# Designs tried in a protein design run: peptides against a protein of PDB entry 6D0Y. Part 109

Target 1, 225 residues: chain A of PDB entry 6D0Y
Amino acid sequence: ETEDHLESLICKVGEKSACSLESNLEGLAGVLEADLPNYKSKILRLLCTVARLLPEKLTIYTTLVGLLNARNYNFGGEFVEAMIRQLKESLKANNYNEAVYLVRFLSDLVNCHVIAAPSMVAMFENFVSVTQEEDVPQVRRDWYVYAFLSSLPWVGKELYEKKDAEMDRIFANTESYLKRRQKTHVPMLQVWTADKPHPQEEYLDCLWAQIQKLKKDRWQERHIL

## One batch from the design tools (peptide; made by RFdiffusion4, then SolubleMPNN)

Design b2_p19_7_s3 (from b2_p19_7, 11 letters changed)
Fold by OpenDDE base, seed 1:
Parts: C-alpha cells; sequence; structure tokens
Structure b2_p19_7_s3 (fold): chain B 225 residues (1-225), chain A 19 residues (1-19)
C-alpha cells in the first residue's frame, strides 16, 4: 500500500461497507502489519492523529490498536508511549479537554488488552491522590476526579473485576473528597420546573451519582453519560 | 519490559501537573 492509501484506509475505517466492522478491522490490521517495516513512523503518526481527532471512533481505533498489538507487540507499545506522551503535552499546554479524552482512550485500551489493568488502576490512584495535596488548586483536583470518573464507563467493569480492593479504596477517597470540597453554587441556573423533580446538581456530584448508578447496574450502560 | 515502561510513563503524567 502507498503511504497516501494507508492514510485513506485508516481514516475511513468503520464507515459503511459490505463487510462487518470486525472483518474490516482485521483486514486493516493485516495490511498495516505488513507495511510496518516500510511505514512504521507514518502509521504510528496517523493512528495517533485519528485517535485524537475522531473521538466518535474511539472504540474503532482502540480495537484496531488492540489487533495490531496482538500482531506486533513492539508497535503496540510504541503507540501507547506516544499517546501517553501526548497526554503529558496536553496537560502542559492546559488542554484539559484533549487530556481527559486521552485518558478515556487509554482506559479503553485496557479492554483491548494493550494496557494492563494494574497500570490503569495505578494511574487512577495517582489522579485521586492529588485530592489529598493541599497545595494544589481545587480546580485541578476536580479535573483529576473528573478524568477518573468520566473514564469509568469504558473500563470500570474490567478494573473492578481484577482490582476490586484497590478500586474500592479509590472510590472511598473520591467520595470523601466530594463531600469536603467547596462546591460552586449557581442557584440562578437551577431550573425548577414541575417536570424536573430534582434540582440541577453540581457537575461532579452529578457525575458521581451517575457512576454510582452504573456501578450498581454492574457497569452495564443503559444511557449515554 | 514494555509494561514497566508504560507504568513509569503513566506515573509521570501526574508528576507533570505538580511542576
Amino acid sequence: as target 1 above (225 residues)
Amino acid sequence: SRQEIIDKLLKEVEEEEKK
């Protein structure tokens, strides 16, 4: 495959075709594996780019990387390293929207057997541990909690199955933080309508409630968070 | 090992925010 054609294949994967998505991903993984000797750097850059620019295809690209990792273990590692470096760069640039997305992407890579569950648990432990540091602004503490909680729909089930004790500790610490943190009260934005029996909650409290519900539902999503 | 490298990098993510 030519370099330009590889770009097209990677960008268009998951679009409507006569074959199943699984078949298409397997086929593409085979093509990419075969071309790694000649185009490794290009393929790596392309995958990193589309992973970041096409969030609607998150599961498609994590699955693709999972397949590639199974075929070429070293390449899988290089990809993960590249994504983690990008996460660091995003944080340095104060691009927190990209950063949180990258955390979600990395989280789903656990399901694809690219990142080990203990590694992700350790990362989340580190995130939540920031809440215990007094010299850190609350806005930053809140972000780490948000990054953790917002990633659980993708990986919570897997992490609890393998590291339930550690996850319980993280949850306990998170709950403790949420109880003691200073909440931003915006009463004026609370829409009290007869059809909404519940007042609008602060965003982290709302997310926490959603995650608790998800956990109770054994991590089976019934609605889009 | 690969996993050790990943673990190290993941730990460093939090450290960057403290700088």
Scores: peptide ipSAE 0.176, ipTM 0.807, DockQ to the pose 0.017
Fold by OpenDDE base, seed 4:
Structure b2_p19_7_s3 (fold): chain B 225 residues (1-225), chain A 19 residues (1-19)
Amino acid sequence: as target 1 above (225 residues)
Amino acid sequence: SRQEIIDKLLKEVEEEEKK
């Protein structure tokens, strides 16, 4: 495959096809593996780019990377390193929307057996530990908690299956922080769903409640958070 | 190992943001 053709294949994967998505991903993984000797740098850059720019295809590209990692373990490692470096750059640039998405992407890579569960637990422990740092502005402490909680729909089940005790400690620390943090003052509002009125909640408190419910439901999602 | 490198990089994310 030519470089231009590889770009097209990578960008269009998951679109309408006569074959199943699984078959297409397996096929593409095979094509990319075969071309790594000639186009490793290009393929790596392309995958990093589409992973960042096409969030609607998150699970498609994490699965693809998982397949590639199984075929070429070293390439999988290089990809993860590149994504982590991008996460660092996003944080340095104060691009928190990109950063949180990258955390979610990395979280789903745990399901794809690219990142080990203990490594992700350690990352989340580090995130939540920031809440104990007094020299860090609350806005950044809040972001780390948000990054942790908002990633759990993608990886919470896996982490609790393998590291339940550690996850419980992280949850306890998170709950403690949420209780003691300063909340933004806003007028009290009632939000109405179809037939269930609920009081206005601060965004982290709301997310916490949603994640607690998800955990209680054994990480079976009923709706998109 | 690859995993050790990843673990190190993941830990550094938090440290970089604090700076």
Scores: peptide ipSAE 0.178, ipTM 0.809, DockQ to the pose 0.017
Fold by OpenDDE base, seed 3:
Structure b2_p19_7_s3 (fold): chain B 225 residues (1-225), chain A 19 residues (1-19)
Amino acid sequence: as target 1 above (225 residues)
Amino acid sequence: SRQEIIDKLLKEVEEEEKK
């Protein structure tokens, strides 16, 4: 495969209708694995790019990475490291939209068994712990809660299966924070366009209610929030 | 291990943001 052809294959995955998506992803994973010896760096860059720039294909690319991780463990690790580094850079740059999406992406990688559940729990514990820091602006505290809650549709089931006690603690802390926080307009907080709050509720309260219902329904949903 | 590296990086994410 040429570099240009690989780019086309990676960018267009999920668009072909002749076969099932799962079959197409398995096929692509095989192609990419075979080309890693010659084009690892290029493939890594391409996957990172499309993962960040095509949020509508989040589950497609997390699944693809899951398949690649199973075929080539080292490559899977390098990809995760690259995405985490990007998350770090996004947070440093106060790019909250990119950051929250990356958290969601990493969350679904847990569901794809690329990242261990305990690692994600630890990350969420760190996020929610920010709410307890007095010198942190509420806009930042709110964002970390948002990042946590908005990622649970992709990983909540897995985390509760593996770390139910820890998750319950995180939920309790989150609930406590939401009850005591000031409800005001925060223009600095960037919300994902797909996550539109109910017109009559504050966005975090609305999201919390949705997540509580999802949890009550044992993380079964017809549509991703 | 890979997992250790991931855990380290995840920890660094929040720490860098706080700076």
Scores: peptide ipSAE 0.157, ipTM 0.796, DockQ to the pose 0.017
Fold by OpenDDE base, seed 5:
Structure b2_p19_7_s3 (fold): chain B 225 residues (1-225), chain A 19 residues (1-19)
Amino acid sequence: as target 1 above (225 residues)
Amino acid sequence: SRQEIIDKLLKEVEEEEKK
């Protein structure tokens, strides 16, 4: 395949086809594997690019990388390294929207068996530990908690299956932080449940409640977060 | 190993978190 054709194949994967998505991904993984000897750098760059720029296809590309990792372990490693470096660069540049998406992407890579669960637990421990740093603004501390919680729909089940004790500790620390942090209150915004008015929950409190429910439901999603 | 490389990179990310 030519480089231009590879780009087209990678960008268009997951679009409407007569074949199943799984079949298409397996086929593409085979094509890419065969071309790695000649186009490894190009393929790596393309995958990193689409992973970052096409968030609507997150699970498609994590699955594709999972398939490639199974075929070529070294390439999978290089991809992970590239994505983590990009996360570092995003944080350095204060591009928090890109950074949180990359955390979610990496989280789903755990689900796709590209990244080991202990590595992701360590990353989340590091994120939540930022809440204990006094020299870090709350807005940034809140972001790390958000990055952690918002990634759990993709990886929470896997992490609790393998590292339940460590995850419980992270949850306890998160809960403690959420209780003591400064909250933005908007008393005029009320939500009615069971004929009782209550203030609208702050976004992190709301997310925390959603994740707690998800955990209680054994990480089975019934509602889109 | 991949794990060692990832751990090193994660440490670098942590350093950026504290800046």
Scores: peptide ipSAE 0.158, ipTM 0.801, DockQ to the pose 0.016

Design b2_p19_7_s4 (from b2_p19_7, 9 letters changed)
Fold by OpenDDE base, seed 5:
Structure b2_p19_7_s4 (fold): chain B 225 residues (1-225), chain A 19 residues (1-19)
Amino acid sequence: as target 1 above (225 residues)
Amino acid sequence: DREELIEKLLEEVKKEEEK
C-alpha cells in the first residue's frame, strides 16, 4: 500500500462496511503488518495521531493495536511507548483532558492484551498514591483519582480478575481520600441521585458512586457514565 | 524485557506533573 492509502485505511476503519468490524480490523492489521518494513515510522505516527484525535473510535484503535501487537510484538511495544511518551508530554503541557483520555486508552489496551494487567495496577497505585503527597494542590490529587476512576469502565473487570487484592487496596485508599477531601460545589459538576443520602453530589463523589455500582454489577455496564 | 520497560514507563507517569 502507498503511504497515502495507508492513511486513508487507518482513518476510515470502523466506518460502515458490508463486512464485520472484526473482519475489517483483522484485514487492516494484516495490511499494516506487511507494510511495517517500509512504513513503520509512518504507521506508528498515524496510529498515535488517530488514537488521540478520534476518541469516538477508541475501542476500534485499541483493538487494531491489539491485533497488530499479536502479529508484531515489537511494534506493539513501540506503540505503547509512544503513547506513554505522549501522556507524559500532555501532563507537562498541562493538557489534562488529553492526558485523562490517554490513560483511558492505555487502560483499554490491557483488554486488548497489549499492556499487562499488573503494570496497569502499578500505575494506578501510583496515581492514587498522589492523594498522600504532602504540600500539593488538591486539584492534583483530584485529577489522578479522576484519571483512575474514569478509566475503570474500560479496565476494571480485567484488573479485578487478575489483581483483586491490590485493586481492593486502591479502592480503599480512594474511598478514604474522597471522604476527607474538600468538596467543590460547582452546579454543572453535580448530579442528583435518589438512592443516596445527599440530594446533590460533587463530580468525583458521583463518579465514585457510579464506579461502585459498576463494580457491584460485576463490571457489566448498564448505564452510560 | 518489553513488559518490564512498559511497567517502568507507566510508573513514572505521575512524575511529569512535578517537573
Scores: peptide ipSAE 0.513, ipTM 0.891, DockQ to the pose 0.017
Fold by OpenDDE base, seed 2:
Structure b2_p19_7_s4 (fold): chain B 225 residues (1-225), chain A 19 residues (1-19)
Amino acid sequence: as target 1 above (225 residues)
Amino acid sequence: DREELIEKLLEEVKKEEEK
């Protein structure tokens, strides 16, 4: 395959086809594997780019990487390293929206058997440990909690299946932090409800409630997000 | 090994933001 053709194949995967998505991904993984000797760097760069720029295809590309990882273990590792490097760069550049997305992407790679569950748990332990840091702004603490919670829809089931005790500890620490943190008052939203049977929840509290429900539902989403 | 390296890299993520 030519470089241009590979780009087209990678970018268009998951689009309407006569074949199943699974079949297309398997086929593409085979093509990419065969071309790694000649186009490894290009393929790596392309995958990193589309993974970052096409969030609507998150699960498509994590699955593709999972398939590639099964075919070429070293390449899978190089891809993970590249994505982690990008995450670090995003944080350095204060691109927190990109950063949180990359955390989700890495989280879903656990489901695809590219990243080990214990490694992801360790990362989340470190994220939640930020809540215990001294002399740091609350926004930093909040973001890492947000990054953790917002990633659980993608990986919560897998992590609890393999590391339930550790996950429970992380949840306990998260809950403790949410109870003691300062909450931002949003008066504008209060105007919308004349009848206030329930206090207005802060965004992290809302997310926490959603994650708790998801956990209760055995990590099965009932609503299409 | 690869898994150890990945774990290490993941654990270092928050340190980069601290800079």
Scores: peptide ipSAE 0.513, ipTM 0.891, DockQ to the pose 0.017; fails the geometry check
Fold by OpenDDE base, seed 3:
Structure b2_p19_7_s4 (fold): chain B 225 residues (1-225), chain A 19 residues (1-19)
Amino acid sequence: as target 1 above (225 residues)
Amino acid sequence: DREELIEKLLEEVKKEEEK
């Protein structure tokens, strides 16, 4: 495949086809693997870009990366590193909506066997530990809890299967924080505006309740607000 | 080790907001 054609293939994967999505992804993974010797950097950039800009295809691209990782272990690692760098850049730029999405994306990569479950647990432990930091604004504490909880629909099952004790500790710490934090009441609409990118206080409580139910249901996928 | 590196990178994420 030419470089220009690769862009089209990567961007359009998952669209209407006579074949199954799984078959298409496997086929694309094979094509990309074959072209890595000549177009690795381009493919890497393209995958990072579409992963960020096409959230509706999150599971498509995590699956694709999973397939690529199985074919080329080093490339999978480079992709993960690139996405983590992007996450760090997003946080540095205070782009919290992108940041939380990237956390979710990385979380789903655990299901695709690209990121080890223990590594993700460690990250979430680190996130929830922010609630214990001194002399930091509550909005920071709230965001990291939000990022954690918001990602569990994608990875909670896997993490509990592998690290149930650690996850229980994280949940206990989260619950404790949510009970003791101060609540502010602002219109819901404001949290979706550019000037207020942080989650609403009421939403955290709602999200917590939903995650608790999801956990109770043994992580059976259900609608999450 | 790739896995060790990834874990390290993930653990460093929260530090970026503090900058």
Scores: peptide ipSAE 0.511, ipTM 0.891, DockQ to the pose 0.017
Fold by OpenDDE base, seed 1:
Structure b2_p19_7_s4 (fold): chain B 225 residues (1-225), chain A 19 residues (1-19)
Amino acid sequence: as target 1 above (225 residues)
Amino acid sequence: DREELIEKLLEEVKKEEEK
């Protein structure tokens, strides 16, 4: 495949096709693997770009990377390293929306067998440990808790299956922090009915409640968070 | 080891904001 054609293939994967998505991804993984000797750097850059810019295709690209990782272990590692570097750059640049998305992306890579569950648990332990830092703004503490909680819909099931004790500890620490933190009243976009008025809830408390419900439901997501 | 490297890199993420 030519370089330009590779870009087209990568960008358009998951779109309308006569074949199954799984078949298309397997086919694309094969094409990309074959072209790595000639276009590794280009393919790496393309995958990183689409992963960041097309959040609606998150699971498509994590799956693709999972397939590529299975075919070429070294390339999978290089991709992960590139994405982690991008996450670090996003944080340095205070691009917190991109950063939280990248955390979710990395989280889903655990499901695709690209990142080990213990490594992700360790990262989340470090995230929640920020709540224990002294002389830091609450917004920093809140963000790392948010990044952790908001990623659990993608990886919570896997992490609890592999590291339940460690996850329980992280949850306990998170709960403790949420109870003692200063609350800020933030208007939330919610649908209220006259018959059942719903009080507005602080965004982290709301997210915590949603995650607790998800956990109770054995991580079977029924509603979009 | 790739896994060890990835784990190390992931653990370093929060430290970028501390700089």
Scores: peptide ipSAE 0.513, ipTM 0.890, DockQ to the pose 0.017

Design b2_p19_8_s1 (from b2_p19_8, 10 letters changed)
Fold by OpenDDE base, seed 3:
Structure b2_p19_8_s1 (fold): chain B 225 residues (1-225), chain A 19 residues (1-19)
Amino acid sequence: as target 1 above (225 residues)
Amino acid sequence: SAAELAKAREIVEKFEASL
């Protein structure tokens, strides 16, 4: 495989084909695995790029990474590390739209057995712990809560199945924070997110209500979030 | 697997340390 061909394969996966998506993903994973000895860096870069730039293919690429991780455990780790680096860079650059998407991507990697559930719980514990920090502005605290809550549709089921007690603690802390936070900071948060709150309800409160309902429904979506 | 858990934890720890 040439570099150009690999780029084409990675970018076009999930598009119209005579074969099933699952078959195509398995096939691509095999091709990429075989080419890792010669093109690891290129493949890694390409996967990171499409993961970031093609949000409409989130589940396609998380699944692909899951398949690759199963074939080459070290490569899967390197990919996660690269995504974590991107998340850090996004946060430092105050690119919160990219950052929240990356958190969702990482969340779905739990379902693909690339990231362990306890590790994701630890990350969310870290996020929610920011609400307890005095040196952090509320707008930033709000974002971490948003990042946590908005990622739960992708991973909440798995996390509660594996770490219910820890998740309950995170939820309790989140609820406590939402009750005591100032609502005047909501407009600032909205500038950093593409999401619009319901006209009759505060943004994070609305999201909280949606997540609570999702949780009550055993993480089976019965409504559009 | 245990190895997967260990790797994942290490990655998350690196992230947390950078916040």
Scores: peptide ipSAE 0.043, ipTM 0.723, DockQ to the pose 0.020
Fold by OpenDDE base, seed 1:
Structure b2_p19_8_s1 (fold): chain B 225 residues (1-225), chain A 19 residues (1-19)
Amino acid sequence: as target 1 above (225 residues)
Amino acid sequence: SAAELAKAREIVEKFEASL
């Protein structure tokens, strides 16, 4: 069946072949475009599924969506909408690991010209604004900061190139929050050396330091975050 | 493109309104 064939093609893209990955992705985008009139819903569901369930292929599928978006802008929009809906559902279901991954996926879609940089900046502004909400648990504030910071390895360069002033404001707000938030002391995270005790930083402080370093290095990654 | 920007903004605005 044609649907089974499409599923196979989408799921197996990026595997070893005689052709380059780029060629395979371009070819697949063409096939999918041709089948959209008949199988749009199926293709949409398949792409959303693999995007969520195959994190190891994040860049492959963001690239594929980018290529497909270039061929069919309407479908690209529908895909993003579907991913946003999925993000909402993940948050509603308290699946924060999936949610943060989806934010990263959306972030990389900026690089693939599916989502505009200003739009992603606006989303991150909204995330960081949660830190200013009253009468909400700190865990909620922390999560949105985490989602923002942990996505920057994928999109920070592009956002600073396009919206440096706005990003600096977001960073300032983030830093301010991190300084004033309550930190739970966890003695077990302290690393002891023969000569010097080195307390391991709290996870958000650690991430902040890593992102600051990444920014300083002009978003050239030297270490896996 | 301008069209892409407009579409993307609309999508993000819908998301933001839900938070």
Scores: peptide ipSAE 0.051, ipTM 0.735, DockQ to the pose 0.020
Fold by OpenDDE base, seed 2:
Structure b2_p19_8_s1 (fold): chain B 225 residues (1-225), chain A 19 residues (1-19)
Amino acid sequence: as target 1 above (225 residues)
Amino acid sequence: SAAELAKAREIVEKFEASL
């Protein structure tokens, strides 16, 4: 495969085809594996680029990387390292939207068996530990909690299956922080129903409630977006 | 596996250094 062809294949994977997505991903993984000896750096850069710039294809590319990791474990490691570097760069550049997406992407890589569950648990422990730092602005503490909670739809099931005690500790610390944090003094918007008024919850409180429900539902989602 | 654990440790260490 030529470099241009590889780029085309990687960018177009997941588009409508006569074949199943699974078949296409397996085929592409095979092609990419075969070309690693000649185009490793290019393939790595391409995968990092599409992973970062095409959020609508998150699960497609995490699955692809999962397949590649199964074929070439070292390449999978290099890819994860590259994504971690991107996360660090995003944080340093104060690009928090990109950063949270990268955390979500890494989370789904756990689901694809690219990142070990203990590693992700440790990352989330580090995130939530920021809430205990007094010299850190609340907006930063809130972001780390948001990054943690908003990633759980992709990895919560796997982490609780393998590291339930550690996850419970993280949840307890998160809950404690959410109870203690300062909430903005903004007039509460309420949706009035025929039965009871439904107040608009603060975004982290709302997210926490959603995650608690998801946990209660054994991490099964009815809607896949 | 030992390899998976080593990889996990490396990732954690790299991330911790950035916080």
Scores: peptide ipSAE 0.034, ipTM 0.717, DockQ to the pose 0.019
Fold by OpenDDE base, seed 5:
Structure b2_p19_8_s1 (fold): chain B 225 residues (1-225), chain A 19 residues (1-19)
Amino acid sequence: as target 1 above (225 residues)
Amino acid sequence: SAAELAKAREIVEKFEASL
């Protein structure tokens, strides 16, 4: 059936072919657009599924959605709504690994012009505001900070280009929280014999240091080791 | 664009209720 064919095309995009990745993505976007009138629900479900299950293809599928959004703006919105629903379900189920990945996926959609920068800033403001909630477990507060910080490699540049003042306020609030939170010392994987060994730190403090370095480097990634 | 911003606002509002 056409549905099986669509599934195959969506799942296999980005694999080795005679054409460039860009050409393949444009081609697939065209095929999917043409089939939206008849198979919108199926296509939406397929894209949500592969987005969740194939993290190694994150940038491929965010790009694909970006191309589709450019062709059909309403579909892009429906896709984001579906992903937000999935994020909510993951949080309800305490599946924090899936949830944080979904936040990263949504973050990269900003670069693909699917989600506006101000909306992502607002989401991160909401995340960091959880640190101010009373009578909630620290693990919950820590997760939202982690979700924010760990997503910045994908979207930090864009957000600071458009909303630098707001981002600085979020950073200030994050820093304040990290200074006052209770730290749990857990052994972390580290290459002690590397050329540039670093002290073992608490995971959020370590991540914060990495993000601060990334920000200082104008969001251009450099090797840490 | 204005349309993108409007769409984004709706998404954020829907998500905020889950936090």
Scores: peptide ipSAE 0.058, ipTM 0.748, DockQ to the pose 0.020

